# Peptides against a protein of PDB entry 8YR4: the designs that were tried, part 13

Target 1, 309 residues: chain A of PDB entry 8YR4
Amino acid sequence: PRGSPALQLVVLICLGLMGLERALNVLVPIFYRNIVNLLTEKAPWNSLAWTVTSYVFLKFLQGGGTGSTGFVSNLRTFLWIRVQQFTSRRVELLIFSHLHELSLRWHLGRRTGEVLRIADRGTSSVTGLLSYLVFNVIPTLADIIIGIIYFSMFFNAWFGLIVFLCMSLYLTLTIVVTEWRTKFRRAMNTQENATRARAVDSLLNFETVKYYNAESYEVERYREAIIKYQGLEWKSSASLVLLNQTQNLVIGLGLLAGSLLCAYFVTEQKLQVGDYVLFGTYIIQLYMPLNWFGTYYRMIQTNFIDMEN

## One batch from the design tools (peptide; made by RFdiffusion4, then SolubleMPNN)

Design b1_p9_2_s1 (from b1_p9_2, 7 letters changed)
Fold by OpenDDE base, seed 5:
Structure b1_p9_2_s1 (fold): chain B 309 residues (1-309), chain A 9 residues (1-9)
Amino acid sequence: as target 1 above (309 residues)
Amino acid sequence: MTELFDTPL
């Protein structure tokens, strides 16, 4: 944000907190490994209690799962509210200024409600795109790269290769299946709008429908439009289940390959029991944000299309 | 309903 040093400092703090989130994603599995090793070795209670307390504190900072945001993420989100408001207002004012610079002929050809909808779409698309790129897409890609580096350096090059192949296949299939699903979703949305338009037209012409006693006919036409919509909705929802199942299969195969390899190296005494638990925990942590990657890709694609119109 | 999310919540 040019012109406010306070908001520039908040952006720098948010970037620092994002770096801390990446560090926590590595540290939490390491501390969990250490607990498992200390339990296996029957280590002294004082060492175990300290490691458990440290792990729980790190886990509080990180958060858990798709539904529970950690303290660091919540603090980042809280600080970002002011930056988002400043950015939104700046985009809204730029769009509004540009709309006032447009020719009188352009304004006379457009309904005021359509102009407002263009402004609101433009603002939401730009601010949403930036938010999804900076806070979801870039961090997820960074966590994958950090994971590949970590497993390649601290385990074996084979683990880094398994993670690389699994995540590359996951991302590729997520994009391809999401693009395929977007066709069904567009068809569903077009039919939803057509069904809504028919309902609005029937209600606006209520007097005419009453005059002709055509109520049963309008209800039947609306039922047919709903059935046609539900047939497209089913294709959209079924394609989502197929995406999720494809993602689950890829991660399951990656977990199978990596866990078998890890178990083998534990039997050869090259790795500890805690390293097996670390691998499984770390892959699950990488999977959690990746599950949303299809949503982020679609939202980015939609926001680009809404900026071009 | 426009499916806002491509993942189950």
Scores: peptide ipSAE 0.050, ipTM 0.749, DockQ to the pose 0.578
Fold by OpenDDE base, seed 4:
Structure b1_p9_2_s1 (fold): chain B 309 residues (1-309), chain A 9 residues (1-9)
Amino acid sequence: as target 1 above (309 residues)
Amino acid sequence: MTELFDTPL
């Protein structure tokens, strides 16, 4: 944000907090590994108690594996409210100024409520796009890369390859199935709006419907519109279940391959029992934000389309 | 209802 040094400092703090979240995503599984190893070795209570206390504190800072509920993420989100409000207001004022620069012919051809709705969509789309890119997409991709590097360096290149193949396949299938699903969702939303518009029109014409005793006819037309909506809703929901099942299968296969390999290396005394727990914990932790990736992709795609209109 | 989410909550 040009013009407010305070908001620039808040942006820098938010970027620092994002870096801290990435560090926590690596440290939390490592501390959990260390607890399992200390328990296996029957280590002294003082060492175990400090490691457990440190783990729980790091886990409080990180939050749940979605990364959205941790103290650091909540603090980042709280600080970002002021930046978002400033950005939204600036975009809204820029759109409003631009609308006043448009020709009288453009304004005479448009309803004021349509113009305001375009301005609100444009403001929401820009602010939403920026938020999803910076806080969801980029961090998730960074965590995957950090994970591949970590497993390649501290385990074996085979673990890094399994994570790479699993995450690449997951992302590719998520994009492809989400793009396919978007057609059903758009059709559903269009039919929902048409069904609602028909109900509103029938109720606004209530006197005419009463005059002709046409209540049963209007109810039947509304039923047909609902059945048509539900047929599209079913396709939307069934396509979501297919996406989630495909995602679950890819993660399940990656977890199976990596867990079997890790178990084998533990039996060969090349890895410790804690390393098996680390692998499973880290994969599950990567999966939690990736589950939302289809949502983020769709929201980004919608926001781009709403900015071009 | 526009499904806001592409994930089961």
Scores: peptide ipSAE 0.048, ipTM 0.731, DockQ to the pose 0.622
Fold by OpenDDE base, seed 2:
Structure b1_p9_2_s1 (fold): chain B 309 residues (1-309), chain A 9 residues (1-9)
Amino acid sequence: as target 1 above (309 residues)
Amino acid sequence: MTELFDTPL
């Protein structure tokens, strides 16, 4: 943000907090490994209690339980509210200024409510796109790269390769299946709008429907429109189940391959029992934000289309 | 309702 040094400092703090989240994503599995190793070695209570307390504190900072946001993520989100408000207001004022620069002929040809809806969509699309890229997509890709480097350096090149192949296949299939699903969602949404428009038109023409005793005919036309909608809804929902099952299968195969390889290296005394637990917990931790990747990809595509219009 | 989410809730 040009013109506010305070907001520039907040952006730098938010970037620092994002870096801290990446560090926590590596440290939390490492501390969990260390707990498992200390338990296996029957280590003294004082060492175990310190490591457990440190793990729980790091886990509080990280968050990442089902539906729980971590302290660092919440602090980042809180600080970002002022930056978001400044950015939105700046985009709104730029769009509003540009609308005032447009010809009188353009304004006379449009309804004021349509112009405002274009301005609101343009602002929401730009600010939404930037937020999803910076806070969801880029961090998730960074965590994958950090994970590949970590497993390649501290385990074996084979573990880095398994994570690379698993995550690359996951991302590729998520994109391809999401693009394929977009056709079914568009068809469903078009039929939903047509079904709603037909119901509104029938209700606006209520007097005409009553005059012709056509209530049964309008109800049957509405039933046919609902059945057609439900046939498209089923395709949309079934394609979502297929996406989720494909994602689950890819992660399951990556987890199987890496867990078998890790178990083998533990039997050869090349790795510890804690390293087996670290691998499984780290893969599950990488999977959690990746579940939303299809949603983020679709929202990014929608926001790009809404900016071009 | 436009499905906002492409993941199981």
Scores: peptide ipSAE 0.048, ipTM 0.728, DockQ to the pose 0.588
Fold by OpenDDE base, seed 1:
Structure b1_p9_2_s1 (fold): chain B 309 residues (1-309), chain A 9 residues (1-9)
Amino acid sequence: as target 1 above (309 residues)
Amino acid sequence: MTELFDTPL
C-alpha cells in the first residue's frame, strides 16, 4: 500500500507469518518422527517429554489444517483485516471514479442498481482473486515444492519423485475435471435463472392467470422447468463426486507407493520407524489444502470472468 | 443454489 508505512509493515509481518507457517509444516512432522524414534529407542523420559511438549506447542502454532486454524494463521488473518479494508476501499474508489468517467450514454442505458452491482462485483472479484492467490494457491504450491525438496534431500530421490508425480497428476486431473464440470455448472445456473424468471413472471401476471383459470397450467410449466433444472443439478453433483473420487484415488496410490517404499527402507535399516510415520503424516498434511484446489481454481476463473464484464 | 464449494463440507 503506497502512502501508509504502518500498513506496509503489517504486510511484511503477514509475509513473515506465511513463511513461519511453511516452516511449521516441515517441523511438525519432524518432531512427530523424533517422538516415534525416541519411543522405539526407549529414550530417557526427560528427552521424550521435552520433544512431546515441543511438538504440541508447534501443533498449536500450526493448527489442524482446513477447518481448524492455528495460532499463526489466526494472527495473520487478524492483522490482514486492516490491509484488506484498505485494499477494498482503494479498489471501490477506483471503480467508482471510473464509473463517473464513463459516457452519459452508458449511464442512461443502465439502471442505477445494475451500476452498483457491477461495482460490487468488480471489487469482490479483484479482492477475492488476490486473497485466493496469496493465501491459498501460492502457499499450497510452496508446500508441495518444499515437500519434494525435503524428501529428495533427506530420504531418497525416489521419495521426491513419488511426491512429484502424485501431486502433478493430482493437480492436472483437478484442473481438467474442474474445466469439464464448469460446463455442467454453467448450464445448471442458466436453467436456475430461467426457472426463477418464469416463477416471477407468473406471479407478476397473477390477475391474468386468475382471469383465465390458468393456475394448473402455470404450475405444470413450473414443474417442467424444475425437472429440467434437477437433471442439470444431478450432472453437476455427480461430476463433483467423480472429482473427489479421482482425487482420493490419486492420493491413495501415492500414499501406497511411498508407504511401501518407506516400509522397505525401514526393514533394510536405511530409515527409522519414525521416518515411515513422517512420510504418512506429511502426505496427509499436503492433501488437506489440495482438497480445496478445485474450488480455488474455479473461484479464480469466475473472478477473472466477473472482472472482464 | 450456487455451488460455492467443489469439496464436500
Scores: peptide ipSAE 0.056, ipTM 0.745, DockQ to the pose 0.575

Design b1_p9_2_s2 (from b1_p9_2, 7 letters changed)
Fold by OpenDDE base, seed 3:
Order: sequence, then structure tokens, then C-alpha cells
Structure b1_p9_2_s2 (fold): chain B 309 residues (1-309), chain A 9 residues (1-9)
Amino acid sequence: as target 1 above (309 residues)
Amino acid sequence: MTELFDFPL
């Protein structure tokens, strides 16, 4: 944002908070490891209580229960509202200015309400795409890289390799299956629109339908359109279940391989019991944002297509 | 819409 030093500072603070979220993603499993080790060693209550309190505080900052955003993420999101509103308003004003620069012949050939709806979709798609890239995709990729580095340096190169292979396979399968699924989803959406259009057309022509006593015919034609829609919806939904199951399988295999390796290194006294717990908790934490990656990838693809049109 | 996305970043 050229022109507002206050918004530039807010962007820098948001980037700093994003860096802090990445640090918390590493620190929380480490503090949980330390608790398990202190419990195993029967450490003094004061050391344990301090480590537990620190862990709970870091966990509050991080968030990451199955539905709770952390304090840092909420603060980042709150600060970002002003940047988003400024960006949206700037794009909307640029589009609106450009629409006024267009020839009268262009305006006479188009419905003003359709143009405004296309412009609004375009603005929303650009702002959405940028937000998904910056706040979901880039951070998730950064967490994966940090995780690979962490496991390679502090455990063994084999753990980093397992995480790398599992994440690479997960991402690749997520992309490939999402692209394959996009065909069924497009067909479903096209048939949904056709089914809706048929219902609207029948209701707009109500007098004609009544005049010809064609009510039963229009109901049967609508039924056929619904059955065709449901057949495509089933394919779309079944392909989603297949995606989720494939993802779960890759995750399960990665967790199995790494957990067995970690357990073996603990039996060899090369790792502590806390390291096993760290591995399991960190891997589960890396998988939480990845479950949404297929949704983000699809939203990015949709937004790109909506921008090209 | 190609002409719309010469957004000077």
C-alpha cells in the first residue's frame, strides 16, 4: 500500500505475527516434550509447574484446538481487517474509475447490473486469492519446511526424510485428486444452474403452464433435472470422500513410519520418551492446516479462472 | 478480462 505509513506498519506487524505463529508451532511441541521428560525424571514440582504454565501460555498464544484460533492468529486477523478494507476499497475504486473511462458503446451493449456483479466478483476473487496465498498457503509451506529442518537437525536425517516424503506425497496427491475432482464439481454446478433455470422458467411461464394443463409435465421435467443433479452431486461428494481417505492414508502411513522409527530410537536410548510425544504432536499439528490445502488450492484455481474471465 | 489485470503492483 503506497501512501499510508500506518497501513505499512500494520502489514509489518502482521508479518511479524506470522513469524511468531511459526515460532509457536515449533515451541509448543518442545515444551510438551520437556513436560514429559520432567515427569519421567520425577523432577521437582516447581520446575514442572513452571514448564506446564509456560506450555499452557504458549498454547493459548498458538491456539490449535480443532476449532480455536490462537490469540496471535486472532490478533493478526483483527489487524488485517483494516488492510483488507483498504485494499478492497482501492480495487473497487480502480474498477469503478475504469468503468467510467469505458466507451458509451460498451455500456449500451451490457446490463449495468451484470457489469457491477462481474466487477464485485473480480474484486472479491483478487482479494480472496491474495488472502489465501498470504495467510494459508505460504504459512503452511513454511511450517512444512521448518518441520523438515527441525526433524533433520534435532532427531535424525531419516525423520526429516520421512516428513519430506509424506508431505510431498500428500501435496502431490492433494493437487492431482483435486484437479480430477474439479471436473465433477464443474459438471455438478452446471447441472445445478440448469435445474434452477428450469424451475425459474416454469414459474415465470406459470400462465402458459396453467393454460395447457402442463403442470405434471413440468414437475416430471424438474424431477429428471434433480435426478441428473443428484447423480453428479454423488460423484462430487464421493470424490471428496476419496480425497479425504487418500489424505488420511498418507498421514497414517507417515505417522506410522515416523512413530516406529522414534520408538526404536527411544529403545536404543538415542531419544527420550518426550521426543516420541514431540514427534506425534508436531506431525498432527502439521496435518491440521494440510486438511484444508485441497480447499485452498481449489479456491485459488477458482479465483484464477474468475480473474481470467 | 485480460486487460483488467495489468494491475501495476
Scores: peptide ipSAE 0.000, ipTM 0.420, DockQ to the pose 0.028
Fold by OpenDDE base, seed 1:
Structure b1_p9_2_s2 (fold): chain B 309 residues (1-309), chain A 9 residues (1-9)
Amino acid sequence: as target 1 above (309 residues)
Amino acid sequence: MTELFDFPL
């Protein structure tokens, strides 16, 4: 943000907190490994208690319960509110100034409520896209790369290869199935709008419907529109279940292959028992943001289409 | 709309 050094500092702090979240994503599994190793070695209580306390503190900073964000993520989100408000207001003012630069013929041909709705869509699309890229897509890709590097360096090149193949296949299938699914969702949304338009038209023409005793006919036409909608809704929902099942299968196969390899390396005394626990914990941690990746990809595509219109 | 993407971050 040119012109506010305070907001530039807040952006730098938010980027620093994002880097800290990536570090926590690596450190938390490492400290959990160290606890398991210290327990296996029957280490002194003072060393164990310190490592457990450090792990719990790092876990508090990270978060990672289903639906609970960590302290660092909440602090970042809180600081970002002011940046988002500044960015939103700047985009709104730029769109609004650009609307005033448009020809009088453009304004006379459009309803004021349509112009406002275009401005609101444009602002929401730009700010939404930026937020999804910065806070979801870029961090998830960074965590994958960090995971591949970590497993390649500290375990064996085969672990890095398993994670690379699993994540590459997961991302590719997520994109392909999401693009395929978008056809069913567009058809569903078009039929939803048509079904709603029929209900509105019937209610606006209420006097005519009463004059001809056509209530039963309008109800049946509305029923047919609902049945057509539900048939498209089913295809949209079934395609989502197929996406989720395909994603679960890829992660399950990657987890199976890596867990068997890790167990074998532990039996060969090349890895410790804690390294098996680290591998499982880290892969599950990488899976959590990836489960939403198809939703993020779709939201980005929708926001691009809404900015082109 | 292409000119709007000169967003000075």
Scores: peptide ipSAE 0.000, ipTM 0.429, DockQ to the pose 0.028; fails the geometry check
Fold by OpenDDE base, seed 2:
Structure b1_p9_2_s2 (fold): chain B 309 residues (1-309), chain A 9 residues (1-9)
Amino acid sequence: as target 1 above (309 residues)
Amino acid sequence: MTELFDFPL
């Protein structure tokens, strides 16, 4: 944001908070490992209590489970509102200025409400695309890379390889199955619009339908359109279940392979019991943002297409 | 579109 040093500082703080979120994603499993080791060793209460308190504090900063955003993420989101508002207002003013530079002939040939709706979509798509790239996609890819490096350095190269193969397979299958299912979703949306258009046309021509006593015919045509829609809806929904199941299988296989390997290294006294718990918790944590990756990928693709139009 | 990407962040 050129022209406001305050907003530049807010962007830098947001980037710093993003770095802190990545650090928390590594530290939380490490502190959980340390708790398990201290419990296994029957360590003094004071050491255990300090480590537990530190873990809970780090977990508060990070956030808990599926659906609670962490303090750091909430603080980042709060600070970003001002940057987003500045960016949106700047895009809107640029579009509005450009609309005023257009020829009188262009204005006379267009419905003002359609032009404004295109401008609003364009602004929303640009701002949405930027937000999803910066706050979801880039951080998720960074967490994967950090995870691969961490497991390769602190466990063994085999753990890094398992995580790499599992994440690469997960991302690839997520993209491929998301692209494949997009065909069914487009077909469903097209048939939904066609079904709605038929209902609107029948109701707009109500007098004609009554004049010809064609009510039963229009109801049956609408029923046929609904049945066609439901057949496409089923394919769209079934393809989503297949995506989720495919993702779950990749997670399950990666978790199985890594857990068996970790258990073996614990029996060989090369790893501690806490390292087994760290592996399981860290892997599950890496998969949480990945569950949304197929949604983000599709939203990015939609926003890109809406920005091209 | 190309001129819109001259978005000075």
Scores: peptide ipSAE 0.000, ipTM 0.425, DockQ to the pose 0.027; fails the geometry check
Fold by OpenDDE base, seed 5:
Structure b1_p9_2_s2 (fold): chain B 309 residues (1-309), chain A 9 residues (1-9)
Amino acid sequence: as target 1 above (309 residues)
Amino acid sequence: MTELFDFPL
């Protein structure tokens, strides 16, 4: 934002809040570990109450799991609205200026509604792509790296290796299955457009359909197009369930391997009972944003293809 | 790609 020092400050605050979210993702499992250890040691009520209050406060800042955004994430999202509006307006004005610089022959050869749809897709794709990269993809990759470093330093190199192998396999399978699934989604979207085109053609030719008493024939042709669409929709939806199940299996195997190793190190008195709870909580917490990673990767690919056309 | 990154910062 080269034109507004106030918006540059808001971007810096949003980056600072993003760094704070990464710190909270490490601190919340550590405070939960400390509560479990204090309960196991039968520690004094005052120490336990302070640690629980601090944990609940950190958990309020971080947020809950699936569907509850934390205070820090909500504050970042609220501050970002002004930056997004400024960026959207700037991209819209640049596209609109560039459209006015194009030759009269170019405008006469195109439908105005198609030009406007290209402008709206261009602006939405650019602003959406930047928001997904900066606020979802980069943060999730940073959390994985921080998690690998944390487990390698505070537990053992074997825990860092299990997390590295699990996350590398998860990301690779997510990309491969998402690319495979994109074929079914393209076929579904092509059949949706063909089904919609048949409905529009039948309605535009309404007088001809009435003249030939062909209403039952057009309804049956539309039914066949819907059945063909639903067969492709089922393949697209089933491929998403298969992606989610494959992801769940990789995380389940990583959680099993790491939990067995952690339990063994607790029996050997090398780790505390709280460390077992920390490991399980932290791995589940890393998995929550990763479940959406395949959706973000697909949206990014779609937005890039929509920007090249 | 390069021009798109120069715009928001």
Scores: peptide ipSAE 0.000, ipTM 0.408, DockQ to the pose 0.029

Design b1_p9_2_s3 (from b1_p9_2, 7 letters changed)
Fold by OpenDDE base, seed 3:
Structure b1_p9_2_s3 (fold): chain B 309 residues (1-309), chain A 9 residues (1-9)
Amino acid sequence: as target 1 above (309 residues)
Amino acid sequence: MTELYDTPL
């Protein structure tokens, strides 16, 4: 942001916190590994208690993958509110100024409520796209790359390859299935709008409907529109379940292959029991944000299309 | 409409 050194400092702090989150995503599994190794070795209570306390503290900073936001993520989100508001307001004012520069003919052809809706869509689309890219997509891709590098360096090239193939296949299938399901979602949204329009038109004509005792006919027409909507909603929801199941299958196969390989290396005394637990924990940590990747991809596409209109 | 986040159920 040009003109506010305070907001520039907040952006730098947020970038630093994002780097810290990436470090925590590596450190938390390592500390969990160390606990398992110390338990296996029957280490003294003082060493175990220190490592457990350190792990729980790091886990508090990271947050739980099960939908609990970590302290670092919450602090980043809190600090970012001011930057987002500044950016949103700047985009909104730019759009508003541009709307005032447009010809009288453009304004006379549109209703004020339509112009406002275009401005709001433009602002939300720009701000949303930027936020999803910077805070969700880029960090998730970074965590995958860091994971591949970590496993390739500290385990074996085979583990890095399994993670690479698993995540590449996961991302590719997520994109392809999300693009496929977008057709069903668009059809659902179109039918929802048509069903709503029919209800509004019937209610606006309430006096006429009442005059002709046509209430039963209008209710039946609305029922037919709802049934048609629900048929499209079912296709949309079923396609989402198919996406999630495909994602789960890919991660399950990656987890199976890597866990079997890790177990084999533990039997060969090349890895410790804690390394098996690290692998499983790390893959599950990578999986959690990836469940949302289809949503982020769709939102990015929608926001990009809404910026062009 | 708040597009339902495709929350994994």
Scores: peptide ipSAE 0.031, ipTM 0.711, DockQ to the pose 0.510
Fold by OpenDDE base, seed 5:
Structure b1_p9_2_s3 (fold): chain B 309 residues (1-309), chain A 9 residues (1-9)
Amino acid sequence: as target 1 above (309 residues)
Amino acid sequence: MTELYDTPL
């Protein structure tokens, strides 16, 4: 934000907190590994208790692996409220000034309510896009890269390759299936708007409907519109289940391949039992934000389309 | 409806 040193400092703190979240995403599985190894070795209670306490503290900072529930993420979100408000207000004022620079013919051709809706959509689109990119997409991609590097360096190049292939396939299928699904969602939304318009038109013309005793006819037309909507809704919802199941299958195959390989290396005494647990925990932790990636991609696409109109 | 993939249950 140009012009407020306080908001610039808040942005820097938020970036620092984002870096801390990435570090926690690596440290939490490592400490969990260490607990499993200490338990396996029957280590002294004092060492175990310190490691468990440290793990629980790190887990409190990280949260439940959905980036929204940890102390660090909550603190970042809290600090970001002021930056978001400043950015929103700046975008709103820029859109409003630009609307006043438009030709009288443009304004006379549009209803004031439509102009306000364009301004609101434009503001929400820009601010939403920026928030999804900075807080969801970039961090998720960073966590994947960090994961690939970590497994390649500390386990074996084969683990890094499995994670790379699994995540690349996951992202590719998520994009492709989300783009395919977006067609069903657009059709559903178009039919929802048409169904709503019919209901509004029927209610606005209530006197005419009553004069012609056409209530049963209007109810049946509305029923037909609902049935048509539900047929499109079912396709949208079924396509979502298919996406989620495809994502689950890809992660399941990656987890299977990596877990079998890890178990093999543990039997050969090249890895410890805790390393098996670390691999599974880390993959599941990478999967949690990735479940939302299709939502983020769709929101980004919707926001771009809403900026072009 | 924002079809959130995982509605947090």
Scores: peptide ipSAE 0.031, ipTM 0.715, DockQ to the pose 0.380
Fold by OpenDDE base, seed 2:
Structure b1_p9_2_s3 (fold): chain B 309 residues (1-309), chain A 9 residues (1-9)
Amino acid sequence: as target 1 above (309 residues)
Amino acid sequence: MTELYDTPL
């Protein structure tokens, strides 16, 4: 933000908190590994209690495991409210000034409510797209890269390769299946709008429908429109289940391959039991934000289309 | 438009 040093400092703090979240995503599985190793070794209670307390504190900072947002993420979100408000207001004022620069002929041809709706959509699309890119997409990609580097350096190149192949296949299939699903969703939304428009038109023409005793005909037309909508809704919902199942299969195969390889290296005494638990925990932790990636991709795509209009 | 959040089930 140009013009407010306080908001620039808040942005820097938010970026620092994002870096801390990435560090927590590595540290939490490491501390969990250490607990499992200390339990296996029958370590003294004082060492175990300190490691457990440290793990729980790191897990409170991270969040995620219980479906709760972590303290660091909540603090970042809280600080970002002022930056978001500043950015929104700046975009709104830029759109509003641009609307005042448009010709009188353009304004006379448009309804004021349509112009305002274009301005509100444009502002929401820009601010939404930026927020999803900065806070969801970029961090998730960073966590994957950090995970690949971590497993390649501290385990074996084979673990880094499994994570790379699993996450690359997951992301690729998520994009491809989401783009395929977008056709069914657009068809569903178009039919929903058409069904609603028919119901509104029938109700606005209530006197005419009564005059012709056409209530049964309008009800049957509405039933046909609902059946057509439900056929498209089923395709949209079934395609979502297919996406989720495809994602689950890719993660399941990656988890299977990596867990078998880890178990083998534990039997060969090259890895500890805690390293097996770390691998499984870390993969599941990488999967949680990726489950939303299809939703973020779709929202970004929608917001981008809404900015072009 | 109810943005049906395609929440993964």
Scores: peptide ipSAE 0.029, ipTM 0.700, DockQ to the pose 0.496
Fold by OpenDDE base, seed 4:
Structure b1_p9_2_s3 (fold): chain B 309 residues (1-309), chain A 9 residues (1-9)
Amino acid sequence: as target 1 above (309 residues)
Amino acid sequence: MTELYDTPL
């Protein structure tokens, strides 16, 4: 942000914390590997206790692997509130000034409530898009690339290839199925709004409904609208389950192939037992943020459409 | 509209 050195420093600290999260995503599985190897070797209690304590501390900093619940992520999110508020206020003021520059003919053709709704949507879309790109999409792609490099360097190149193929297939299917399901979600939301509008119109016309004893007729029309909504809701929800199941199948196949290959190399004494645990832990850790990737893609797509309108 | 976050279950 131009004009506040304090907010520039906060942005730099947030970028530093994002780099630390990427480092933690590699270090936590490595420390877990080391614990398993030390347990296998029957290492001295002092070395084991220090490694376990260090692992638990790193895991507290990282959180649950989704990058949303760790101490570092929470600290980043807390610091970012001030940057987001500054950006939001700046976008709101730019939209408001631009609205005042528009012709009187444009203002006379629109209701003030519609203009405010366009301004609020534009502000939320810009700030949301930026946040999803910087804090969710880019970090997830970076963690995948770091994972492929790590497995290619410290494991056999076949592990890097399995992760690459699995993640590429996962991302492609996530995009394609999310675009397909977006039609059902839009239809559901449109029918929800139409159902709510009918209920509001019926209640606003309560005196007329009462005068004609038409309560049963209005209830039946509302029931038909609910049934139509629920038919679209079911399609939206069923398409989400299909997405999640497809994602789970792709990760399951990648985990199966890589785990069998790792187990084979452990039997051949080329890898340690800790390396098997590392592979499984790292794949599960990559999977957790990827579950949200379809949601992030949809939100990005919605925010782009809301910025063009 | 509170977009129900599709929380993956």
Scores: peptide ipSAE 0.024, ipTM 0.683, DockQ to the pose 0.477

